# Designs tried in a protein design run: peptides against a protein of PDB entry 6PSE. Part 41

Target 1, 78 residues: chain A of PDB entry 6PSE
Amino acid sequence: PSEEEEYARLVMEAQPEWLRAEVKRLSHELAETTREKIQAAEYGLAVLEEKHQLKLQFEELEVDYEAIRSEMEQLKEA

## One batch from the design tools (peptide; aimed at target 1 A41 G44)

Design b2_p26_5 (made by RFdiffusion4)
Pose (drawn by RFdiffusion4):
Structure b2_p26_5 (pose): chain A 78 residues (1-78), chain B 68 residues (1-68), chain P 26 residues (1-26)
Amino acid sequence: as target 1 above (78 residues)
Amino acid sequence: LVMEAQPEWLRAEVKRLSHELAETTREKIQAAEYGLAVLEEKHQLKLQFEELEVDYEAIRSEMEQLKE
Amino acid sequence: AAEENEYGEELLEEFLEKREEALEEE
């Protein structure tokens, strides 16, 4: 019997004391995972923002580079 | 009376929580894998930005060298 | 606990929408 069918039998045939403990155990597991899930989403938003700021800083540097480059090309007529 | 024959509610609760835990885990993993992808994207972009900085300095110094 | 779980789902949806918008811009 697989671990899944063994567990299914345990839930449908175990005593209430065991069922109460499993409810309690899963409640802790769910609370912790919900906490981890939330921190992962926050981490995502933070790095997504960092990436956004870096993109702007990059495009700004592209403009400053083009301005100097444009002036140099003009100067090569001298 | 004996509504105490209620292991059926506990069993319903075990199943409900087991499913919620599974979906929460999927969401957590999915959220983590996305976070890693953004880090990888940011890394590529940071490398490109530092390249542009060097090139920018290269032609800021190459000009100004234009000196008369 | 239910509210924290719902908040977490809304936060993840916000992150997914913002991430999709960023991919469309690229």

Design b2_p26_5_s1 (made by RFdiffusion4, then SolubleMPNN; from b2_p26_5, 15 letters changed)
Fold by OpenDDE base, seed 3:
Parts: sequence; C-alpha cells; structure tokens
Structure b2_p26_5_s1 (fold): chain B 78 residues (1-78), chain C 78 residues (1-78), chain A 26 residues (1-26)
Amino acid sequence: as target 1 above (78 residues)
Amino acid sequence: as target 1 above (78 residues)
Amino acid sequence: MREELERARQLTAEFKAKLEEEKKEE
C-alpha cells in the first residue's frame, strides 16, 4: 500500500483522541507553511522592487551614454 | 468568544465523522499552501536571476560609458 | 506530505540564501 493509502486507513480507523491531535498538528503545520509562503512572497516583492530601481538606473545611464556618444560623433564629423 | 476559541471548542466536542472530514480539509489546504509556497520561491528565484542579468548589463554599460567619458575628457584637454 | 513540506522549506531556504548572496555581491 502507498503511504497515502496507509494514512487514509489510519484516519478511518483512528480514535477521536488521535483525530483531535491530528487536527491540531495539521492546523499548526498549515499556519507555519502559510507564514513561510507569505515570507517567500515578500522576498520576491523586494527583489522585484530592486530590479525595478535597477532598470530605472540603467535607463538613465543609457540616456547619458547616448548623449556622450552623440557628442563624440559630432566632434569626429567636424 | 474568539473564532479561535469557538473552533477549539468545536474540535473538542466534535464527533469522529466531523474530525475525519476536518483532517481531510486541513490536509488539502496544507497541500495547496505548500504548492503555493514552492511557486512563490520559484518565482522569487526567477526574478532574482533577471535582476542579476540586468546588473551585469548595467555594469557593462558603465564600463562603456566611462571609456567614452574618458576619451571625451582627453579631447577637451588637448 | 512531510517530505513535500521539507522540500518546500529547503527551496525557500535556498531562495533566501541566494538572495543574501546577491545582496553581498551588490
């Protein structure tokens, strides 16, 4: 039998005391996993914000680079 | 009573049939939340890689910009 | 399910570790 089938059988044959304990265990694991999910999402958001700021800086540098490139080109043509 | 206290009372007074259903519900929610946590982490890693690549491009542009800036400065001084 | 939870925790830890490493390189 698979672990899932064995667990299902355990739940079906379990006494109320075990079932209450299992509800408590699962509730705790769900709460922890939910917190960890939120934390991972917050980390991802922070990286997105940093990437966005870096993109803005990159675009600003591109403008400055093109300005100097254009000036250099004009000097070479004169 | 708080929702938590009401839920705790419900679990304590519940019949085995309700408890088995609750174990099933919590197991399902835990599985879904676990998957969502994985997705959040994978997404964050992807954005982090994108940011890293953008940083490399930015640093390359900085090198090119400084090269042209230096050449322009030399031309102005000559 | 326990193995899946552990795998998910490991992946989250790896993400956090890589994030911190990238911040140090910046």
Scores: peptide ipSAE 0.305, ipTM 0.838, DockQ to the pose 0.920
OpenDDE base, seeds 1, 2, 4, 5: peptide ipSAE 0.268, 0.271, 0.268, 0.271; ipTM 0.831, 0.831, 0.830, 0.831

Design b2_p26_5_s2 (made by RFdiffusion4, then SolubleMPNN; from b2_p26_5, 15 letters changed)
Fold by OpenDDE base, seed 3:
Structure b2_p26_5_s2 (fold): chain B 78 residues (1-78), chain C 78 residues (1-78), chain A 26 residues (1-26)
Amino acid sequence: as target 1 above (78 residues)
Amino acid sequence: as target 1 above (78 residues)
Amino acid sequence: MRKEIEEARKLFEEFKKKLEEEKKEE
């Protein structure tokens, strides 16, 4: 039997005290997992914003670099 | 009473059939939330790696930019 | 399910660790 089938049988044969404890356990794990999911999403958004700003800065620096490179090439050829 | 207190009372007074249904519901929600947390973490890791690579590229470009700037300054002064 | 939850937790902690390391370099 699969773990899922074994667990389903356990739940079906369980006494009310075990079931209440299981509801409590699952509720706790769900709350923690939900909090961590939200936190991961928030972290990901922050990193996206930082990456976007860095990309803009990188593109600006590339433009400036090419401008100086071109000017230097002109000076060397003159 | 808070929603948490009301829910706790409901669980305490519930019959086995309701408790089994609640275990099933919570298990399903936990499975879905766990999957979503994994997806959020994987996405965050991917974005973080992209940002890290971009940062390294930016730092390399800064070094190259300063090198050309310095060389150009020397050429203009000579 | 317990194994999947633990694996998910490990992945999340890895993300947090790498995020903290990157932030320290900034």
Scores: peptide ipSAE 0.342, ipTM 0.847, DockQ to the pose 0.954
OpenDDE base, seeds 1, 2, 4, 5: peptide ipSAE 0.340, 0.341, 0.312, 0.339; ipTM 0.847, 0.847, 0.837, 0.847

Design b2_p26_5_s3 (made by RFdiffusion4, then SolubleMPNN; from b2_p26_5, 14 letters changed)
Fold by OpenDDE base, seed 2:
Structure b2_p26_5_s3 (fold): chain B 78 residues (1-78), chain C 78 residues (1-78), chain A 26 residues (1-26)
Amino acid sequence: as target 1 above (78 residues)
Amino acid sequence: as target 1 above (78 residues)
Amino acid sequence: MEEELEKAKKLFEEFKKKLKEEKEEE
């Protein structure tokens, strides 16, 4: 039997005391996992925002660079 | 009583049938939340890698820009 | 790359929304 099938059997045959303990365990793990998920999301969003700002800065620098490059090219051709 | 206290009472007073259903519910939610957490982590990592690459490109462009700027400044001073 | 970023943004925004809803229920 798969671990899932074995677990399902355990749940079906379990006494109330075990079931209560399992509910408590699962509730705790769910709460922790939910918190971790949220933290990962918050971190990911922060990185996205930072990346966006960096992209804007990069694009601005590209414009400035192209302006200077063009001016230099004109000076070298004269 | 807090929702947590009410839930705790419910679990303590619950019949085995309810407890089994609750274990099943919580197990399912935990599995889904875990999957979502992993996905968030994977996406976050991808964004970090992209940000890193962009930073490297930005730094390279800064070097090139400063080189051209310096050359232009020298030409203008002559 | 851009598509993956958009997916990430959507996922993260969904998580923020869920977080907000949970905070409103507390």
Scores: peptide ipSAE 0.138, ipTM 0.775, DockQ to the pose 0.067
OpenDDE base, seeds 1, 3, 4, 5: peptide ipSAE 0.135, 0.131, 0.137, 0.137; ipTM 0.773, 0.771, 0.774, 0.774

Design b2_p26_5_s4 (made by RFdiffusion4, then SolubleMPNN; from b2_p26_5, 16 letters changed)
Fold by OpenDDE base, seed 3:
Structure b2_p26_5_s4 (fold): chain B 78 residues (1-78), chain C 78 residues (1-78), chain A 26 residues (1-26)
Amino acid sequence: as target 1 above (78 residues)
Amino acid sequence: as target 1 above (78 residues)
Amino acid sequence: MREELERARQLFAEFKAEYQKSLEEE
């Protein structure tokens, strides 16, 4: 039997005391996992914002670079 | 009573059928939340890598820009 | 579920560590 099938059997045959303990365990794990999911999402959004700001800086530098490159190219062609 | 205290009382007084249903519900929510946490972490790591690559490209462009800027500055000073 | 929980904990720990590292390198 798979672990899932074995667990399903355990739940089906369990006494109320075990079931209450399992509800408590699952509730705790769910709360912790939910908190960590939210934290991961917050970090991800922060990184996205940092990446966006870096992209804007890169594009600004690219404009400045092309301006100087074009001026230098004109001097070489003259 | 707080919602948590009320829930704790419900679990303590619940029949086995309700407890089994609650274990099933919590297991499902935990599985879903766990998957979402994994996705958030994987996505965050990917964005960090993209940001790192963008930083390297930016630093390369800075080097090229400073080289041309310096050459142009020398021409203006002559 | 146990394996998936452990995988999730590991990935989250790695992401958190790499995020913190990225902040320190700037």
Scores: peptide ipSAE 0.523, ipTM 0.873, DockQ to the pose 0.939
OpenDDE base, seeds 1, 2, 4, 5: peptide ipSAE 0.521, 0.522, 0.522, 0.518; ipTM 0.873, 0.874, 0.873, 0.872

Design b2_p26_6 (made by RFdiffusion4)
Pose (drawn by RFdiffusion4):
Structure b2_p26_6 (pose): chain A 78 residues (1-78), chain B 68 residues (1-68), chain P 26 residues (1-26)
Amino acid sequence: as target 1 above (78 residues)
Amino acid sequence: LVMEAQPEWLRAEVKRLSHELAETTREKIQAAEYGLAVLEEKHQLKLQFEELEVDYEAIRSEMEQLKE
Amino acid sequence: AAEEELKEEQERGEELLEEFLAKREE
């Protein structure tokens, strides 16, 4: 019997004391995972923002580079 | 009376929580894999930005060297 | 009370993840 069918048998045939403990155990597991899930989403938004700021800083540097490059090309007529 | 024959509710609760825990885990993992992808993207972009900085300095100094 | 708090945290987590995915798609 697989671990899944063994567990299904346990839930349908175990005493209430065991069922109450499993409810309690899963409640802790769910609370912790919900906490981890939330932190992972916050981490995503933070790195997404960092990336956004970096993109703007990059495109700003592209403009400054083009301005100097444009002036240099003009000067090569001298 | 004996509504105390209620292991059926506990069993319903075990199943409900088991499913919620599974979906929460999927969402957590999905969220983590997305966070890693953004880090990878930001890494590529940071490398490109530092390349542009060096090139920018190269032609800021190459000009100004235009000195008369 | 503990279950209601857990539900609020789950909804908040889902909203954060939807916001992140929507912003990433833009």

Design b2_p26_6_s1 (made by RFdiffusion4, then SolubleMPNN; from b2_p26_6, 12 letters changed)
Fold by OpenDDE base, seed 1:
Structure b2_p26_6_s1 (fold): chain B 78 residues (1-78), chain C 78 residues (1-78), chain A 26 residues (1-26)
Amino acid sequence: as target 1 above (78 residues)
Amino acid sequence: as target 1 above (78 residues)
Amino acid sequence: SERERLEEEIRRGEQLLEELLERLEE
């Protein structure tokens, strides 16, 4: 049987004491996993905001660079 | 009583049928939350890689911009 | 220095996310 089938059988045959312990274990793991998920999501959002700001700075620098490049090219051709 | 204390009492007083249903519910929520955490982590890594590449491009443009700016300043002062 | 800060933040973020992924595979 698969691990899932074995676990399902264990849950079906388990005594109340085991079931209470399993509820406690799963509740703890769920709480930890939820906190880790939130942390990963918050970090991802922060990186997205940083990337967006960097993109805006890059675009501004591109405009300034092209302006100076064009002026320099005109001066060198004159 | 707090929601946590009420839940703890419910678990302690619960019948096996309720406990099995709760194990099933928590197992399902844990599996979903785990998948969501993995997805958030993978997405965050992808955004970090994109930000890193953008930063390298920005730094290269800064070097080129400063070179042209310096040359332009020297030409204007002469 | 600002470049070094951004590179360090990226490195720390990569390590954090990699550690989270590794823990899920355990």
Scores: peptide ipSAE 0.062, ipTM 0.763, DockQ to the pose 0.057
OpenDDE base, seeds 2, 3, 4, 5: peptide ipSAE 0.050, 0.060, 0.048, 0.060; ipTM 0.759, 0.761, 0.758, 0.762

Design b2_p26_6_s3 (made by RFdiffusion4, then SolubleMPNN; from b2_p26_6, 16 letters changed)
Fold by OpenDDE base, seed 4:
Structure b2_p26_6_s3 (fold): chain B 78 residues (1-78), chain C 78 residues (1-78), chain A 26 residues (1-26)
Amino acid sequence: as target 1 above (78 residues)
Amino acid sequence: as target 1 above (78 residues)
Amino acid sequence: SERERLEEEIREGERLIQELKEKLAE
């Protein structure tokens, strides 16, 4: 049997005390995992914002670079 | 009573059939939430890599910019 | 078991989150 089938069988044959304990365990793990999921998402968003800010800085530098390049070309031709 | 206390009471008074159904529900939700957590983490890592590559490009451009700035300053002083 | 698989997936997720935190600190 698959692991899933084995677990399903265990649940079907379990006593109420075990089932209550399992509900408690799963509820706790679900709550923790949910918090961790949110945290992971928040980190991803933070990095995305940082990347966005860096992109803006990069684009600004590109503009400045082209300005200086153009000025330098004019000086060389004079 | 709090919702948590009410839920706890429900679990304590529940029949095995309800408990088995609840285990099944929670297991399913935990599996889904876990996958979502992993996906969120993987996304964050991908964005970090993108940010890193962008930073390298930015630093390279800074070097090029300073080189041109220096050359231009020399031309102006000549 | 299904339980063990879920626990492993949780641990993997925790590892990835930790890696993310570390990289953000760099």
Scores: peptide ipSAE 0.164, ipTM 0.786, DockQ to the pose 0.931
OpenDDE base, seeds 1, 2, 3, 5: peptide ipSAE 0.156, 0.151, 0.110, 0.115; ipTM 0.782, 0.781, 0.769, 0.767

Design b2_p26_6_s4 (made by RFdiffusion4, then SolubleMPNN; from b2_p26_6, 10 letters changed)
Fold by OpenDDE base, seed 5:
Structure b2_p26_6_s4 (fold): chain B 78 residues (1-78), chain C 78 residues (1-78), chain A 26 residues (1-26)
Amino acid sequence: as target 1 above (78 residues)
Amino acid sequence: as target 1 above (78 residues)
Amino acid sequence: SEREELEEEIERGEQLLEELLKRLEE
């Protein structure tokens, strides 16, 4: 049997005391995992915002660069 | 009593059938939350990498921009 | 420098996220 099937059997055969302990364990792990998920999401959002700002700056610089390049090309052709 | 305290009492007074169902519920939620956490972390890493690449591109463009600006300034002063 | 600070921040972020992933995959 798979580990999952073995675990399922364990749960089915377990005494109430073990089941209560398991509920407590799982609740704790769920709480921790949820917190970590939120932290990861918040961090990702922050980085995304920074990336967005950087992208805007890059696009502005690109426009300025093309403007100067074009002007310089015109000056060289004159 | 707090909701947590009430839940704790419920768990303590619960029958094995309820406890097994609760273990199943919590296991499912934990699995889903874990998956979501992984996804959040992977997304965050991807955004960080993209931000890093964008920063490098921005810096390269800055160098090129300054080079053209300087050349143009020299041409205008001649 | 500001560049170095940003690079360090990115590196710290990467390490954090990688560590989170590692813990989850274990």
Scores: peptide ipSAE 0.058, ipTM 0.765, DockQ to the pose 0.057
OpenDDE base, seeds 1, 2, 3, 4: peptide ipSAE 0.057, 0.044, 0.040, 0.041; ipTM 0.764, 0.762, 0.759, 0.760

Design b2_p26_7 (made by RFdiffusion4)
Pose (drawn by RFdiffusion4):
Structure b2_p26_7 (pose): chain A 78 residues (1-78), chain B 68 residues (1-68), chain P 26 residues (1-26)
Amino acid sequence: as target 1 above (78 residues)
Amino acid sequence: LVMEAQPEWLRAEVKRLSHELAETTREKIQAAEYGLAVLEEKHQLKLQFEELEVDYEAIRSEMEQLKE
Amino acid sequence: SPLTEEQLEEMREFFESILKREEEEE
């Protein structure tokens, strides 16, 4: 029997004391995973924002580069 | 009376939590894999930004060298 | 491979949706 069918048998045939402990165990597991899930989403928003700021800082540098480059090309007529 | 024949509710709770835990895990993993992708993207962009800085310095100094 | 603007927007909405549901449950 696979671990899945063994567990299904345990839930449908175990005593209430065991069922209560499993409810309790899963409640802790869910609370912890919900905490991890939330931190992962916050981490995502933070690095998404960092990436956004970096993109703007990059496009700003592109403009400054073009301005100097444009003036140099003009000067090569001298 | 003996509504105490209620292992059926506990069994319903085990199943409910098991499913919620599974979906929460999927969402967590999915959120983590997205976070890694943004880090990879930001890494490529940081590398490109530092390249542009060097090139920018190269032609800021190449000009100014235009000195008369 | 690079990420598209559409993929980034979807990732943002996914993260915000998790935090919005958690706030509503509070």

Design b2_p26_7_s1 (made by RFdiffusion4, then SolubleMPNN; from b2_p26_7, 15 letters changed)
Fold by OpenDDE base, seed 2:
Structure b2_p26_7_s1 (fold): chain B 78 residues (1-78), chain C 78 residues (1-78), chain A 26 residues (1-26)
Amino acid sequence: as target 1 above (78 residues)
Amino acid sequence: as target 1 above (78 residues)
Amino acid sequence: MPLSEEELEEIEAFFRAILEEAAAAA
């Protein structure tokens, strides 16, 4: 039997005391996993924002670089 | 009473049938939340990798820019 | 391969949805 089938059987045959303990366990794990999910989302958004700011800085530098490159090219050709 | 206290009382007074249903519900929610957490982590990693690549490109451009800037400065001073 | 702007928007939306859900549940 799969672990899932075995667990299902365990739940079906369990006494109320075990079931209450399992509800408590699952509730705790759900709360922890939910917190971790939220933290991951918060971190992900922060990284997205950092990437966006970096992209803007990169684009600004590209403009400045091309301006100087063009000026240099003109000076070398003259 | 707080929702938590009310829920705790509900669990304590619940019949086995309700408890089994609650275990099933919580198991399902935990599975979904876990999947979402994993997905968030995967997305976060992808964005981090992109940010890192962009940073490397930015640093390369900074080096090139400073080289040209310095060359231009030398030409203007001579 | 870099993610497209559309893919980035989807990722952002995914993160925001998680936070919105959390805020609604709090």
Scores: peptide ipSAE 0.595, ipTM 0.875, DockQ to the pose 0.970
OpenDDE base, seeds 1, 3, 4, 5: peptide ipSAE 0.595, 0.594, 0.595, 0.595; ipTM 0.874, 0.874, 0.875, 0.875

Design b2_p26_7_s2 (made by RFdiffusion4, then SolubleMPNN; from b2_p26_7, 11 letters changed)
Fold by OpenDDE base, seed 4:
Structure b2_p26_7_s2 (fold): chain B 78 residues (1-78), chain C 78 residues (1-78), chain A 26 residues (1-26)
Amino acid sequence: as target 1 above (78 residues)
Amino acid sequence: as target 1 above (78 residues)
Amino acid sequence: MPLTEEQLEEIRAFFQAILEEEAARA
């Protein structure tokens, strides 16, 4: 049997004391996992904001670079 | 009483059928939240990598920009 | 204010830890 099937059987055959303990365990794990998920989302957003700002700076520099490149090309052709 | 205290009492007074249902519910929520957490981490790492690559490109462009700027400055001063 | 490299590494480590935990469970 799969671990999932074995677990399902365990839950079905378990005494109330075990079930209460399992509810407590799962509740704790859920709370912890939820906290980690939220923190991951917050970190992800922070990095996205950083990336976005960097992208804007990069695009500005590209414009400036092309301007100078074009000016220099004109000077060399004159 | 707090919601947490009320929930704790509910678990303590619950019948096995309710407890089994609660284990199933919590297991499902945990699995879903875990999946979301993993997805958030994968996405976060991807954004970090994208930002890093963009930073490298930005720094390379800065070098190229300064080279052209310097060359142009020399030409203007000559 | 841009995140420091140290902060970025902490964030990376956090994400990596999540994925390593998953890999260990699989």
Scores: peptide ipSAE 0.563, ipTM 0.865, DockQ to the pose 0.962
OpenDDE base, seeds 1, 2, 3, 5: peptide ipSAE 0.561, 0.563, 0.561, 0.562; ipTM 0.865, 0.865, 0.865, 0.865

Design b2_p26_7_s3 (made by RFdiffusion4, then SolubleMPNN; from b2_p26_7, 15 letters changed)
Fold by OpenDDE base, seed 3:
Structure b2_p26_7_s3 (fold): chain B 78 residues (1-78), chain C 78 residues (1-78), chain A 26 residues (1-26)
Amino acid sequence: as target 1 above (78 residues)
Amino acid sequence: as target 1 above (78 residues)
Amino acid sequence: SPLSEAELEEIEAFFRRILEEAAAAA
């Protein structure tokens, strides 16, 4: 039998006291997992924003670098 | 009474059939939430890696930029 | 293998969906 089938059987044969305890356990785990999921999403969005800002700075620096490089090349040719 | 207190009372007074259904519901929600949490974590790590690589490239460009800037300044002074 | 812009948009959308669902449930 699969683990799922075994668990299903356990639930079917369980006494009310066990079932109440299982509800409590699952509720707790669900709450924690939900919190972690939300936290991960918030963190991910923050990192995306940081990356975006960094990309803008990088592109600006590339433009400045190419400008100086070009000017330097012209000065060396003349 | 708070929602938590009301839910607790419901669980305490519930029949086995309701409890089994609640276990099933919570198990399903937990499985889905867990899957989403894992996916969020994987995405977060991927974005972090992207940001890290970009940061390294940015720092390298800064070094190159300062080198050219300094060389240009020296050429203009001489 | 850097992520494409499309992949980044999908990731962002995923995170936003999670937060929107959380806000709706709260």
Scores: peptide ipSAE 0.624, ipTM 0.881, DockQ to the pose 0.953
OpenDDE base, seeds 1, 2, 4, 5: peptide ipSAE 0.617, 0.617, 0.619, 0.624; ipTM 0.881, 0.881, 0.881, 0.881

Design b2_p26_7_s4 (made by RFdiffusion4, then SolubleMPNN; from b2_p26_7, 11 letters changed)
Fold by OpenDDE base, seed 2:
Structure b2_p26_7_s4 (fold): chain B 78 residues (1-78), chain C 78 residues (1-78), chain A 26 residues (1-26)
Amino acid sequence: as target 1 above (78 residues)
Amino acid sequence: as target 1 above (78 residues)
Amino acid sequence: GPLSEAELEEIREFFQSILEKEKAAE
């Protein structure tokens, strides 16, 4: 039997005291996992914003670079 | 009493059938939340990698830009 | 290759959905 099937059997055969403890355990793990999920989402959004700002800066620099490159080429051709 | 305290009382007074159902519910929610957390982490890493690559490209362009700027300045001074 | 703008938006929406769900649960 799979671990899942074994766990299911344990739950079915468990006494109320064990079940209450399991509810408490699962509630705790759920709360912790939820907190971690939220933190991951917040962090992810921050990174997206940072990347976006960096992209804008990069694009601005590309424009400036091409302007100087073009001017330099013109000076060398003259 | 807080909702948490009320829930705790419900768990203490609950019958085994309710407790088993609650274990199943919490297990399901934990599995879903865990999956979402993992997905968030994967997305976060992907964005971080892209940001890092963009940063490297930006830094390379900055070097190239300063090189051309300096050369241009030298040409104008000569 | 790099993620498309559409893919980035999907990722953003995913993160936002997580935060919205939390807000709704409060």
Scores: peptide ipSAE 0.599, ipTM 0.871, DockQ to the pose 0.955
OpenDDE base, seeds 1, 3, 4, 5: peptide ipSAE 0.599, 0.598, 0.597, 0.598; ipTM 0.871, 0.871, 0.871, 0.871

Design b2_p26_8 (made by RFdiffusion4)
Pose (drawn by RFdiffusion4):
Structure b2_p26_8 (pose): chain A 78 residues (1-78), chain B 68 residues (1-68), chain P 26 residues (1-26)
Amino acid sequence: as target 1 above (78 residues)
Amino acid sequence: LVMEAQPEWLRAEVKRLSHELAETTREKIQAAEYGLAVLEEKHQLKLQFEELEVDYEAIRSEMEQLKE
Amino acid sequence: SLDEERREFFEKILEEQKELEEEEEE
C-alpha cells in the first residue's frame, strides 16, 4: 500500500483522539506555510521594486551618454 | 443527545486543512520561483548598467581630452 | 507584462490574506 492509501485508511478509521491531533498538526503546518508564503510574496515585491529603480537609473544613464556622444560626433568636424 | 458521534467533522477538518496546506504550498513555491527569476533578471540588468557606466566614463574622459 | 503579472500575483496573495485576517477579527 502506498503512503497515500495508508493515510487515507488512517483518517477514515482512526479514533477521534488521533483525528484531533492531526487537525492540530495540520493547523500548525498551515499557519507556518502561510507565513512563508507571505514572506515570499513580500520578497518578490521588494526585488521587483529594486529592479524597477535600477531600470530607471539605467535609462537615465543612457540619456546622459547620448548627450555626450551627440556632442562628440558634432566636434569631429573640427 | 449523542451528536458526539462526530468523528465525521474531524475527518472533514483533516481533509479541509490538507487541501488548504497543499495550495498554500504551491502558492509559496510559485512565489519563491518568481522571486528567483526577478533576481536573475536584476543581475543581468546590473551587469548591463555597470557596462554602460564604464563606457560613459570612457567617452566623458575621451571628450574633456578634447582640450584646446 | 511579465513583471505586472508577477506583481499582481504577489499582491493578490497579500490582499487575500488581509481579507482572511479581517474576517477572523469580525

Design b2_p26_8_s1 (made by RFdiffusion4, then SolubleMPNN; from b2_p26_8, 14 letters changed)
Fold by OpenDDE base, seed 5:
Structure b2_p26_8_s1 (fold): chain B 78 residues (1-78), chain C 78 residues (1-78), chain A 26 residues (1-26)
Amino acid sequence: as target 1 above (78 residues)
Amino acid sequence: as target 1 above (78 residues)
Amino acid sequence: SEDEKIREFFQGILEEEARRRAEAAA
């Protein structure tokens, strides 16, 4: 049987004390996992913003670079 | 009483059928939350990698820009 | 875009959390 099937059987045959303990365990794990999920989301948004700002700066620099490059090229060809 | 206290009391006084249902509910929520957490982590890493690559490109462009700027300045001052 | 998709995903997580907190506070 799969682990899932075995677990299902365990739940079906479990005593109330085990079930209460399992509820407690699962609740705890859910709380922790939820916290981690939230943290990941918050961090991810921060990184996205940083990347976006960096992209803007990069594009600005590209414009400036091309301007200077073009000017330089014109001067060299004159 | 707090919701937590009320929930705790509910768990303590609950029948096995309710407890089994709660285990099932919590297991499902945990699985979903875990999946979302993992996905969040994966997305976060992807964005980080992209940001890092962009940073490298930006730094390379800065070097090139300063080189041209310096050359231009030298030519103008000569 | 992929970034938009990712942003929406993250925002969705946080919005869900905010909703849960609001519901708990009500």
Scores: peptide ipSAE 0.633, ipTM 0.876, DockQ to the pose 0.970
OpenDDE base, seeds 1, 2, 3, 4: peptide ipSAE 0.632, 0.632, 0.631, 0.631; ipTM 0.875, 0.876, 0.875, 0.875

